# Designs tried in a protein design run: peptides against a protein of PDB entry 2MBZ. Part 4

Target 1, 143 residues: chain A of PDB entry 2MBZ
Amino acid sequence: GINLTPEEKFEVFGDFDPDQYEEEVRERWGNTDAYRQSKEKTASYTKEDWQRIQDEADELTRRFVALMDAGEPADSEGAMDAAEDHRQGIARNHYDCGYEMHTCLGEMYVSDERFTRNIDAAKPGLAAYMRDAILANAVRHTP

## One batch from the design tools (peptide; aimed at target 1 M108)

Design b1_p9_4_s4 (made by RFdiffusion4, then SolubleMPNN; from b1_p9_4, 6 letters changed)
Fold by OpenDDE base, seed 1:
Structure b1_p9_4_s4 (fold): chain B 143 residues (1-143), chain A 9 residues (1-9)
Amino acid sequence: as target 1 above (143 residues)
Amino acid sequence: DKALELLKK
């Protein structure tokens, strides 16, 4: 999985410990292509790779928050573009992420309170906003 | 980390 020392993990992920979800992820998705792809890709990741991934995620979070603060609807071009970048980031770093997969992830963000809590730490309602933007982006690309 | 937490829905 994540081949980092405890100190490196803290430096990159802070209080969030991805290892605490390892067993649940394996139980739920261990037989999927996504899981296999993620394990294969991330096996060679360095601390710098993980840091880059976190930096990309933080940047995307800031984009969505800025859109919300500006009052832009979740189906605006700006929000849908941010959702597209989110999808592409997952595809680049973890596993092939088509639009159907992406909408499933978006739904998970609002249906699993753990995701909702973690996402909304940046701004209340962000998870729902992201879900709506993800759905809108998927619709415009698969009419 | 969103993809990391619980992969697929």
Scores: peptide ipSAE 0.111, ipTM 0.804, DockQ to the pose 0.089
OpenDDE base, seeds 2, 3, 4, 5: peptide ipSAE 0.104, 0.101, 0.099, 0.109; ipTM 0.792, 0.795, 0.794, 0.801; seed 2 fails the geometry check

Design b1_p9_5 (made by RFdiffusion4)
Pose (drawn by RFdiffusion4):
Structure b1_p9_5 (pose): chain A 143 residues (1-143), chain P 9 residues (1-9)
Amino acid sequence: as target 1 above (143 residues)
Amino acid sequence: SLAAAYYFV
């Protein structure tokens, strides 16, 4: 998958070691189909592909988090769009985490506080803010 | 990092 050195993972993922939990991930659910399509895609991903996502993800925080500061609701245009923006980003980066699928991630993320702590490292409650943004975004698209 | 979600997928 990532097949990176501790140094690269640092320069790329920062102080986050996903490889250690590589096989541990499937322990949680390890039952998804999309993961199958993703592994095929992430089979050769390099540190650049992985860094490209991080710099991209960092940008997600400032805008999302900035929206929280202004006190605007998550189902807001800017917020939901930010959610649609997140979808295409994580989808084209692995296989295509569809809307319905993108939502599965939203709540299954609140369950494991490991993800939240690592994700909220930017700010608490961000996971909830994004889920609703993604959920609402999926609704305005859902037939 | 947020890339954790990307790695997770």

Design b1_p9_5_s1 (made by RFdiffusion4, then SolubleMPNN; from b1_p9_5, 4 letters changed)
Fold by OpenDDE base, seed 2:
Structure b1_p9_5_s1 (fold): chain B 143 residues (1-143), chain A 9 residues (1-9)
Amino acid sequence: as target 1 above (143 residues)
Amino acid sequence: SLSLLSYFV
């Protein structure tokens, strides 16, 4: 798991406790390449690394919300760019994330209520907006 | 906001 004290975890993740999901994630995805890569990469992460990752996630969330508030379509340049940054962030911090993998994530955000509820906590419809942006971004990058 | 859980597939 994440090698942080309970206090450090609270400082970085707040009320979210990733350890609560560790067993489920392992049981469901433990045999996937993505899971392996994530465990290997995060094994060396410091508190500063986790804080950076959380900051990036928060910033991306705000960015998507701002796009929605501005009325920008999910297939707009701005929304697709945000989706691309999301994909690249996953690839950098967690596991190789191609466009197909990214679209699968996007679909999961709207098909699994746990993810939808978590994401839409920032703004109703955010999960669907992200899914659409992710798909649009994948399409524009497909030769 | 997006959480670490959102990255697991």
Scores: peptide ipSAE 0.378, ipTM 0.904, DockQ to the pose 0.463
OpenDDE base, seeds 1, 3, 4, 5: peptide ipSAE 0.358, 0.341, 0.356, 0.360; ipTM 0.898, 0.891, 0.896, 0.897

Design b1_p9_5_s2 (made by RFdiffusion4, then SolubleMPNN; from b1_p9_5, 5 letters changed)
Fold by OpenDDE base, seed 4:
Structure b1_p9_5_s2 (fold): chain B 143 residues (1-143), chain A 9 residues (1-9)
Amino acid sequence: as target 1 above (143 residues)
Amino acid sequence: SLSLLSAFV
């Protein structure tokens, strides 16, 4: 699990409690390489590391919201670049995230209402916008 | 957050 005190977890994650999903994640992903890689990488993470990851995620959220507010299509260069940065961030911080995996994540963002509600808290329709941007980015990088 | 969501799928 995340090696932080309850206070540190609250400071970093706020209302989002990753511990609430531990059992479900283990049940669904416990036998995958992604799960193993994530556990291995994050085992050494400090509060500072988790805060950095949270800050990066918040910045990316703001970036997508700004694109939507500007009326940029989800398949625009700007939106696809944001999706690529998202993919690379996952790969850097958690597990190897190829384009197929990334598209699967994007589909989950719109198919699992829990994820949709969480993402759309920043802006209605953000989950769908991200899914479309993720897909477009994957397509442009696939021969 | 997006990153955490990706970690806890």
Scores: peptide ipSAE 0.218, ipTM 0.857, DockQ to the pose 0.491
OpenDDE base, seeds 1, 2, 3, 5: peptide ipSAE 0.212, 0.206, 0.205, 0.207; ipTM 0.854, 0.850, 0.854, 0.850; seed 2 fails the geometry check

Design b1_p9_5_s3 (made by RFdiffusion4, then SolubleMPNN; from b1_p9_5, 5 letters changed)
Fold by OpenDDE base, seed 5:
Structure b1_p9_5_s3 (fold): chain B 143 residues (1-143), chain A 9 residues (1-9)
Amino acid sequence: as target 1 above (143 residues)
Amino acid sequence: SLGLLSAFV
């Protein structure tokens, strides 16, 4: 699990409590390589590491919101680049994330209400926008 | 946030 004190967890994650999802994640994904890789990588993460991950995510969220506000389509260069950065960030921080895996994640963002609610907290429709951008990015990188 | 959500495949 996350080796932070409750106070540190609050400082980094705020209202989101990752521990509340641990059992469900294990039940659904405990036998996958992604789950194993994530546990192995994050086991050594410091508070600073987790904060960096959150900062990266916040920046990405701001980018997507700005794109949406500007009326840029989800298959625009800007949106697809943001999706690519998202994929690469997952790969660095958690588990190997190919384009197929990324599209599966994107679909989950719109099919699981908990993900949708969390993402759309920044802007209504953001989850759907991200899903579409993720798919577009995967397509352009798959000859 | 996206930072943690993506960890839950």
Scores: peptide ipSAE 0.251, ipTM 0.875, DockQ to the pose 0.560
OpenDDE base, seeds 1, 2, 3, 4: peptide ipSAE 0.246, 0.243, 0.243, 0.227; ipTM 0.873, 0.871, 0.875, 0.863; seed 1 fails the geometry check

Design b1_p9_6 (made by RFdiffusion4)
Pose (drawn by RFdiffusion4):
Structure b1_p9_6 (pose): chain A 143 residues (1-143), chain P 9 residues (1-9)
Amino acid sequence: as target 1 above (143 residues)
Amino acid sequence: SLAAMYYFV
C-alpha cells in the first residue's frame, strides 16, 4: 500500500504510523467492498501521492475549523460544501467513496477514539462537525 | 494526521 520509510511517513503523514495498524485496520471491520477497490488503487501510491493528500487534508482543517469559530452550523452551505469537498477528495484518492459510503465513515469514525484523537489533533468535535456536514450534503443529493 | 482516513480506506 503505502510502502514508505519511517522518515517518509514522517515527512508525509507526520507523527502518524498507519503501517503499524495496516493489518490491524481490517480487525475493526475488514468487511467492506470499497477497501477492495482502494487496495487496487493504493497498490502503487507513493510518498508524493500520500503527501499530496496530507497538504490537501491540512487545508480542510483551517476552513472547517474556521467555520466552527464563526459559530456557523455544520449543515450550512459552506460547511456542507466543505463536506462535499471532502467526499470527492477521499473518493478520487482511493476509488470513489460514494455519498452513502462517505457517511459510513463519518459515524464509524466517532466510535474509535483512536481516529478521533488523531483526527481531532486539529480540534475537538471536528469529527462530529464533518459527519453532519457530509450527512446533510448527502441528503440534498439523495433522491 | 488527517491522512489517516485516506490510509484507512

Design b1_p9_6_s1 (made by RFdiffusion4, then SolubleMPNN; from b1_p9_6, 4 letters changed)
Fold by OpenDDE base, seed 2:
Structure b1_p9_6_s1 (fold): chain B 143 residues (1-143), chain A 9 residues (1-9)
Amino acid sequence: as target 1 above (143 residues)
Amino acid sequence: SLSMLSYFV
């Protein structure tokens, strides 16, 4: 798991406790390459690394919300760019994330209520907006 | 906001 004290975890993740999902994630995805890569990468992460990752996630959330508030379509340049940054962030911090993998993530955000509820906590419809942006970004990058 | 859970697939 994440090698942080309970206090450090709270400082970084707030009310979210990733360890609560460790067993489920392992049981569901433990045999996937993505899981392996994530465990290998995060094994060396410091508190500062986790804080950076959380900050990036928060910033991306705000960015998508701002796009929605501005009325920008999910297939707008701005929304697709945000989706691309999301994909690259996953690839950098967790596991190789191609466009197909990214679209699968996007679909999961709207098909699994746990993810939808978590994401839409920032703004109703955010998960669907992200899914659409992710798909649009994947399409524009497909030769 | 996006959580770490959103990255697990």
Scores: peptide ipSAE 0.370, ipTM 0.901, DockQ to the pose 0.482
OpenDDE base, seeds 1, 3, 4, 5: peptide ipSAE 0.341, 0.325, 0.344, 0.346; ipTM 0.892, 0.886, 0.893, 0.893

Design b1_p9_6_s2 (made by RFdiffusion4, then SolubleMPNN; from b1_p9_6, 4 letters changed)
Fold by OpenDDE base, seed 2:
Structure b1_p9_6_s2 (fold): chain B 143 residues (1-143), chain A 9 residues (1-9)
Amino acid sequence: as target 1 above (143 residues)
Amino acid sequence: SLSMISYFV
C-alpha cells in the first residue's frame, strides 16, 4: 500500500482513502500488467510524489470543468488536449497507458456507477465528458 | 475531483 502515515494520507488525499480499495483492486486486477507496473512505480513514491499526483488530478479536474462551463465540445482541441494530458499522466505515474486502454478507462467512468459518482462530484456529466474527450483524443492519434 | 481509484483497470 501507500507508505504514508494516516496524517500524511489525510493531508494528501483528504477524505479519500485509497487503502479502502486495495483488496478489491488486487483481487480484480492483480494479475494485470497495469497493476504490476503501478505497484512497482508507487513503491518508491514519497509524500511529495503523492501530493504532486493529487495536485495533477485536481488541476485536470478543474480544467475539464472549465471546458464544460465554457461550452467547449468534448471533441474540441482543448478537451482532447486535456484527455491527452490525462493519458500521459497515467503513463508517467502509474502504468503504460495507450489509447486503447485510455478509452477503456473512459468507458469505465460512465459504466461503473462508483466512478461516475466520484467524478461527477466535481460537476454533473463530467465523467461522460471525459469519456467523450478521451475517445476523441484516441481517434485523432490513431493513424 | 479525480482520484487514484480512477486509474485502476
Scores: peptide ipSAE 0.329, ipTM 0.889, DockQ to the pose 0.451
OpenDDE base, seeds 1, 3, 4, 5: peptide ipSAE 0.309, 0.298, 0.312, 0.318; ipTM 0.887, 0.877, 0.882, 0.885

Design b1_p9_6_s3 (made by RFdiffusion4, then SolubleMPNN; from b1_p9_6, 5 letters changed)
Fold by OpenDDE base, seed 2:
Formats: structure tokens, sequence, C-alpha cells
Structure b1_p9_6_s3 (fold): chain B 143 residues (1-143), chain A 9 residues (1-9)
């Protein structure tokens, strides 16, 4: 898992403990390329790396919330750009994330209550907004 | 906010 002390984990992730999901993720996706890539990449991550990843996630969350607050539709250029940045961030830090994979993640955000609850903690409806933006971004990048 | 969980499949 994540090679940080409990104190470091709290400093970076707060109350979220990714290790509590490790077994489930392994059982569901342990034979996929995405899982392999994620384990290989994160094995070398330092506390600073994890902090960067968390900061990027927080920033992206704020971007989406701001778009929603401004009334921008999920298929707006701004929302699609945020979705694209999300996809690219996953690709850099975790695993290859094509548009189909990204769309699947988006659907998971609204179909799995655990994800919906986690995401919507920032703003009600954020998960659905992200899903729609992710889909729109995928469509525009798939001629 | 988004968490690492959102990147897990």
Amino acid sequence: as target 1 above (143 residues)
Amino acid sequence: SLSLLSYFL
C-alpha cells in the first residue's frame, strides 16, 4: 500500500484511509493493467508526491464546484476542460486512462453510492456533474 | 472533495 506513517497519512489524506480499500480493489481489479500500473507507479511515491496528488484533486474539485456555482453546463468548454485535466491527472499519477476508461469512472461516480457520497461532500450533484462533463469531453475527443 | 478513492476502479 501507501508507504507512509500513520501520521503522514493523516497529514496528507486526513480521515481518508486508502488502505482500507486495498483488498477490495485487488479482488476486483487485481488482474487489470490499470491495477498493475497503479501499484508500480505509487510504489515509489514519497509523501511529497502524495501531497501533490491530493492538492491536484482538491484544486480540480474547486474548479468543478466553481463551474457549477457559475451555472456552466457540464458540457461547456470549461467543464470539459476540467474533465480532460482529470483524465490526464489519472494518467500521470495512476494508470493509463483513455476516454472509455474515463467514461467508466464517471459512471461509477454516480452508480456507486460510496463514490457519490464522497464526491458530493464538496457539493451536492458534483458526481453527476463530473460524469456528464467526462462524457462530453470523451465525445468531443472521439471523432 | 475528490479523494484517491475516485481513482480506484
Scores: peptide ipSAE 0.348, ipTM 0.889, DockQ to the pose 0.450
OpenDDE base, seeds 1, 3, 4, 5: peptide ipSAE 0.319, 0.310, 0.324, 0.331; ipTM 0.879, 0.876, 0.878, 0.883

Design b1_p9_6_s4 (made by RFdiffusion4, then SolubleMPNN; from b1_p9_6, 4 letters changed)
Fold by OpenDDE base, seed 2:
Structure b1_p9_6_s4 (fold): chain B 143 residues (1-143), chain A 9 residues (1-9)
Amino acid sequence: as target 1 above (143 residues)
Amino acid sequence: SLSLLSYFV
């Protein structure tokens, strides 16, 4: 798991406790390449690394919300760019994330209520907006 | 906001 004290975890993740999901994630995805890569990469992460990752996630969330508030379509340049940054962030911090993998994530955000509820906590419809942006971004990058 | 859980597939 994440090698942080309970206090450090609270400082970085707040009320979210990733350890609560560790067993489920392992049981469901433990045999996937993505899971392996994530465990290997995060094994060396410091508190500063986790804080950076959380900051990036928060910033991306705000960015998507701002796009929605501005009325920008999910297939707009701005929304697709945000989706691309999301994909690249996953690839950098967690596991190789191609466009197909990214679209699968996007679909999961709207098909699994746990993810939808978590994401839409920032703004109703955010999960669907992200899914659409992710798909649009994948399409524009497909030769 | 997006959480670490959102990255697991």
Scores: peptide ipSAE 0.378, ipTM 0.904, DockQ to the pose 0.464
OpenDDE base, seeds 1, 3, 4, 5: peptide ipSAE 0.358, 0.341, 0.356, 0.360; ipTM 0.898, 0.891, 0.896, 0.897

Design b1_p9_7 (made by RFdiffusion4; failed a check: a repeat of another design)
Pose (drawn by RFdiffusion4):
Structure b1_p9_7 (pose): chain A 143 residues (1-143), chain P 9 residues (1-9)
Amino acid sequence: as target 1 above (143 residues)
Amino acid sequence: SLAAMYYFV
């Protein structure tokens, strides 16, 4: 998958070692189909592809988190769009985490506080803010 | 890290 060195993972993922939990991930659910399509895609991903996502993800925080500061709701245009923006980003980066699928991630993320702590490292409650943004975004698209 | 989600997927 990532097949990176500790140094690269640092320069890329920062102080986050996902490889250690590589096989541990499937322990949680390890039952998804999309992961299959993703592994095929992430089979050759390099540090650049992985760094490209991080710099991209960092940008997600400032705007999302900035929206929280202004005190605007997550189902807001800017917030939901930010959610739609997140979808296409994580989808085109692995296989295509559809809307319904993108939502599965939203709440299954609140369950494991390991993800939240690592994700909220930017700010607490961000996971909840995004889920609703993604959930609402999926609604305005859902028939 | 937000790449955690990306790696997870």

Design b1_p9_7_s1 (made by RFdiffusion4, then SolubleMPNN; from b1_p9_7, 4 letters changed)
Fold by OpenDDE base, seed 2:
Structure b1_p9_7_s1 (fold): chain B 143 residues (1-143), chain A 9 residues (1-9)
Amino acid sequence: as target 1 above (143 residues)
Amino acid sequence: SLGMLAYFV
């Protein structure tokens, strides 16, 4: 689990409690490479590391929202670049995330209501927009 | 928040 005090967890994640999902994540993904890599990487993370990860996610969210507000298509260079940064962020912080894996995550964002609700909290339709951007980015990077 | 979505593989 995340080695932060309850107070630190609140400071970083606010109302989101990762501990509530620990058992489910282990049961569903405990035998995957991604899960192993994530556990190995995050084991050494400090509060500062988690805060950085949260800040990066918040920034990316704002970036996608801004793209939508500007009317940029999900397959625009701006949207695809944001998707690429998202992929690289996952790879850097959690687990190897190739383009195929990324597209699978994108599909999950629109098929799992929990993800859709959490993402669309920032802007309705954001999850679908991200999925489309992720797919477009994967296509352009797959020769 | 996109930050902890990576928890769910």
Scores: peptide ipSAE 0.288, ipTM 0.879, DockQ to the pose 0.522
OpenDDE base, seeds 1, 3, 4, 5: peptide ipSAE 0.270, 0.285, 0.268, 0.286; ipTM 0.872, 0.880, 0.875, 0.869

Design b1_p9_7_s2 (made by RFdiffusion4, then SolubleMPNN; from b1_p9_7, 6 letters changed)
Fold by OpenDDE base, seed 5:
Structure b1_p9_7_s2 (fold): chain B 143 residues (1-143), chain A 9 residues (1-9)
Amino acid sequence: as target 1 above (143 residues)
Amino acid sequence: MLGLLSAFV
């Protein structure tokens, strides 16, 4: 798991407790390469590493919200670029994230109400917008 | 927490 004190976890993640999902994550993903890679990478992460990851996520959220507020379509270059940065962030921080995997994650954001609620806390419809941008980005990068 | 959410279900 995340090797932080409860206080450090709260400082970085706020009300989100990743430990609450560990069992379900293990049940669903425990036998995948993605899970193994994530556990291996994150085992050495410090509080500063986790804070950086959170900051990147917050910045990306702001970018998507700004795109939505500007009326940019989810298949706009700006939205697709934000989706690409999201994919690359996952790849850098957690596990190899190809476009197919990224698309699966996008679908999860709209199909699992827990994800939808967490994402849409920033802006209603953000999860759907992200899913659509993720899909569009995957399409433009698929031969 | 998009980055962390992507690591969880």
Scores: peptide ipSAE 0.144, ipTM 0.823, DockQ to the pose 0.433
OpenDDE base, seeds 1, 2, 3, 4: peptide ipSAE 0.138, 0.141, 0.140, 0.137; ipTM 0.822, 0.820, 0.824, 0.822; seeds 2, 3, 4 fail the geometry check

Design b1_p9_7_s3 (made by RFdiffusion4, then SolubleMPNN; from b1_p9_7, 5 letters changed)
Fold by OpenDDE base, seed 4:
Structure b1_p9_7_s3 (fold): chain B 143 residues (1-143), chain A 9 residues (1-9)
Amino acid sequence: as target 1 above (143 residues)
Amino acid sequence: MLGMLSYFV
């Protein structure tokens, strides 16, 4: 798991407890390559690494919210670029994330109510907006 | 907020 003390985990993740979802993630995805890659990569992560990853996620969340507030459509260049940065962040930090995998993640955000609720905590409709942006980004990058 | 949950696959 995440090799941080409880105090460090709170400093980085706040009220979000990633350990709360560990069992479910293992049950659903434990036999996938993505799961194995993520466990291997993150095993060596320091507190500073996790903080950086969390900061990147927070920044991306704010970016999507700002796009929605500005009325930018999910298939705008701005929204698609944000989706691309999301994909690249996953690829760098966790597991190989191609456009098909990214699209699957986007669909999960709107089909699993727990994901929807968690994401929409930042702004109602954010999960759907992200899904649409992810799909649009995948389409523009598919030959 | 995206958080780490968004990466769980």
Scores: peptide ipSAE 0.228, ipTM 0.830, DockQ to the pose 0.525
OpenDDE base, seeds 1, 2, 3, 5: peptide ipSAE 0.208, 0.227, 0.215, 0.222; ipTM 0.830, 0.838, 0.824, 0.828

Design b1_p9_7_s4 (made by RFdiffusion4, then SolubleMPNN; from b1_p9_7, 6 letters changed)
Fold by OpenDDE base, seed 3:
Structure b1_p9_7_s4 (fold): chain B 143 residues (1-143), chain A 9 residues (1-9)
Amino acid sequence: as target 1 above (143 residues)
Amino acid sequence: MLGLLAAFV
């Protein structure tokens, strides 16, 4: 699991407990390259690393919400750039994330109710908007 | 939130 004290985990993640999902993640993905890469990268992460990752995710969430509030379509340059930053963030912090993998993640965000609920806590429809932006970004990079 | 969700695919 994440090598933080219970207090540090609460400081970084608040009410979200990543340890609640560890067994399911291992069962679903434990034999994948993505899981292996994530375990290897995160093994050295400090509290400051986890806080940075959380801050990056929160900033990206705010960016997508702002695009939605402005009425920008999910295939706008702004939305596709936010999707690209999301893809690159996954690649830096967790595992290699190509455009195909990223589209699979986008579909999961709308097909798994737990993901949808967690994402849409910031704004209703955010998961669908992100999925659509992820798809549009993949399309523009695979002509 | 979003970054952690990606780690827990």
Scores: peptide ipSAE 0.082, ipTM 0.792, DockQ to the pose 0.490
OpenDDE base, seeds 1, 2, 4, 5: peptide ipSAE 0.082, 0.082, 0.081, 0.081; ipTM 0.791, 0.791, 0.792, 0.792

Design b1_p9_8 (made by RFdiffusion4)
Pose (drawn by RFdiffusion4):
Formats: sequence, C-alpha cells, structure tokens
Structure b1_p9_8 (pose): chain A 143 residues (1-143), chain P 9 residues (1-9)
Amino acid sequence: as target 1 above (143 residues)
Amino acid sequence: TVYIISVLM
C-alpha cells in the first residue's frame, strides 16, 4: 500500500504511523467492498501521492474549523459543500467513496476514539461537524 | 490525515 519509510511517513503523514495498524484496520470491520477497490488503487501509491493528500487534508481543517469559529451550522452551504469537497477528495484518492459510503465513514469514525484523537488533533468535535456536513450533503443529492 | 485514513480504509 503505502510502502514508505519511517522518515517519509513522517515527512508525509507527520507523527502518524498507519502502517503499524495496516493489518489492524481490517480487524475493526475488514468486511467492506470499497477497500477492495482501494487496495488496487493504493497498490502503487507513493509518498508524493500520499503527501499530496495530506497538504490537501490540512486545507480541509482551516476552512472547516474556521466555519466552526464563525459559529455557522454544519448543514450550511459552506459546510455541506466542504463536505462534498471532502467526498470527491477521498473518493478520487482511493476508488470513489460514494455518498452513501462517504457517510459510513462519518459515523464509524466517532466510534473509535483513536481516529477522533488523531483526526481531532486539529480540533475537538470536527468529526461530528463533518459527518453532518456530509450527511446533509448526501441528502440534497439523494433522490 | 483524514484523507489518508479514508484512502487506507
């Protein structure tokens, strides 16, 4: 998958070692179909592809988090759009995490506080803010 | 990080 060195993972993922939990991930659910399509796509991903996502993910925080500061609701245009923006980002980056699928991630994320702590490292409750943004975004699209 | 996690999942 990532097949990176500890140094690269640092320069890329920062102080985050996903490889250690590589096989541990399927332990949680390891039952998804999309992961299959993703592994095929992440089969050759390099540090650049991985770094590209990080710099991209960092941008996600400032705007999302900035929206929280202004005190605007997550189902807001800017927030939901930020959610739609997250969808296409994570989808085109692994296979195509559809809307319904993108939502599965939203809540299954709140369950494991490991993800939240690593994700909220930017700010507490961000996971909840995004889920609703993604959930609402999916609704305005859902027929 | 979020994107990376999502991609790995």

Design b1_p9_8_s1 (made by RFdiffusion4, then SolubleMPNN; from b1_p9_8, 8 letters changed)
Fold by OpenDDE base, seed 2:
Structure b1_p9_8_s1 (fold): chain B 143 residues (1-143), chain A 9 residues (1-9)
Amino acid sequence: as target 1 above (143 residues)
Amino acid sequence: MILGLAALL
């Protein structure tokens, strides 16, 4: 789990409790390299590290919302660059995230209603927009 | 929104 007190978790994540999903994550992914890498990296994370990760996620969300509000298509350079920054953020903070993995995550955002609801809380249709941007970014980087 | 933790679910 995340090595924070309940108070620190609330300060960083608000009403979202990541520990509620720990068992499901372990059951689904516990035998993957991604899970191992994430557990190894996050084991040393401080409150400041988790806050930085949240700040990065919030900034990225604002960026995608701004692109949508501007009418930029999900396959625009701006949207694909935001998707690339998202992929790189996952790679830095959690596990090696190639374009195929990133595309799978994008599909999860629209296929798992829990993700869709959480993402679309910022703007309706954001999960689908992110998925499409992630896919477009993967395509442009495929040799 | 925890996009990073979402990456782990």
Scores: peptide ipSAE 0.080, ipTM 0.784, DockQ to the pose 0.500
OpenDDE base, seeds 1, 3, 4, 5: peptide ipSAE 0.075, 0.073, 0.075, 0.079; ipTM 0.777, 0.781, 0.777, 0.788

Design b1_p9_8_s2 (made by RFdiffusion4, then SolubleMPNN; from b1_p9_8, 8 letters changed)
Fold by OpenDDE base, seed 5:
Structure b1_p9_8_s2 (fold): chain B 143 residues (1-143), chain A 9 residues (1-9)
Amino acid sequence: as target 1 above (143 residues)
Amino acid sequence: MLLGLAALL
């Protein structure tokens, strides 16, 4: 869980309150290894750790937006590399994230309107672009 | 954008 003060949470996440999703996450995923790993890792996170995670997410968002603005397809090397960095970021910060898991996350970004809305706040269609890049990245790493 | 937290949902 996020063990920051309300002030620290606002400093890192702004108007987004991650705690509002905790119950749903537990209901959907509470019996998974991913949930357990995430709870164990995040229990020790400082404000600085959460800020780094947010900075990484913001950088990745900027990269995907720049690729879209350049007209690069989601299966371009640049888009797939951004998807790979996303996968690796999840693995470092939250839980073991293989390509199958990453693909499932990508599908969630377009199937759950809350994810779609939050992602597309940076650029309309970004969630779909990310999903497609995630799929392409998984394919290129499949033997 | 909270892509990291999107991984938790």
Scores: peptide ipSAE 0.078, ipTM 0.784, DockQ to the pose 0.511
OpenDDE base, seeds 1, 2, 3, 4: peptide ipSAE 0.073, 0.076, 0.071, 0.074; ipTM 0.776, 0.782, 0.779, 0.777

Design b1_p9_8_s3 (made by RFdiffusion4, then SolubleMPNN; from b1_p9_8, 8 letters changed)
Fold by OpenDDE base, seed 5:
Structure b1_p9_8_s3 (fold): chain B 143 residues (1-143), chain A 9 residues (1-9)
Amino acid sequence: as target 1 above (143 residues)
Amino acid sequence: ILLGLAALL
């Protein structure tokens, strides 16, 4: 869990409050290995750890937005590489994230309106673009 | 933000 003070949480996450989803996440995924791994890893995270995670996410967002603005397709090398970095970031910071898991996450980004809204805050259509890049990246790594 | 959302599954 996130053991930051309310002030620290605001400094790191800003308007997004991850704690508001904790109950639902537990109800939906509480019996999964991914949930357990995430809780165990994040329990020891400092403010600096969470800030690094957010910085990484912001950088990835900027990369995807730049790709979209350039008209690069979601199955381009650049988009697939960004998707791979996303997968690796999840694996490093939260839980084991294989390509199947990553694909499931990508689908959730477009099927759950809350994810879609939060992601598309950076750029309309970003969630769909990410989903497509995630799928393409999974395919190229599991031929 | 994106990585944080992914952590929620």
Scores: peptide ipSAE 0.098, ipTM 0.805, DockQ to the pose 0.608
OpenDDE base, seeds 1, 2, 3, 4: peptide ipSAE 0.095, 0.092, 0.090, 0.092; ipTM 0.800, 0.800, 0.796, 0.795

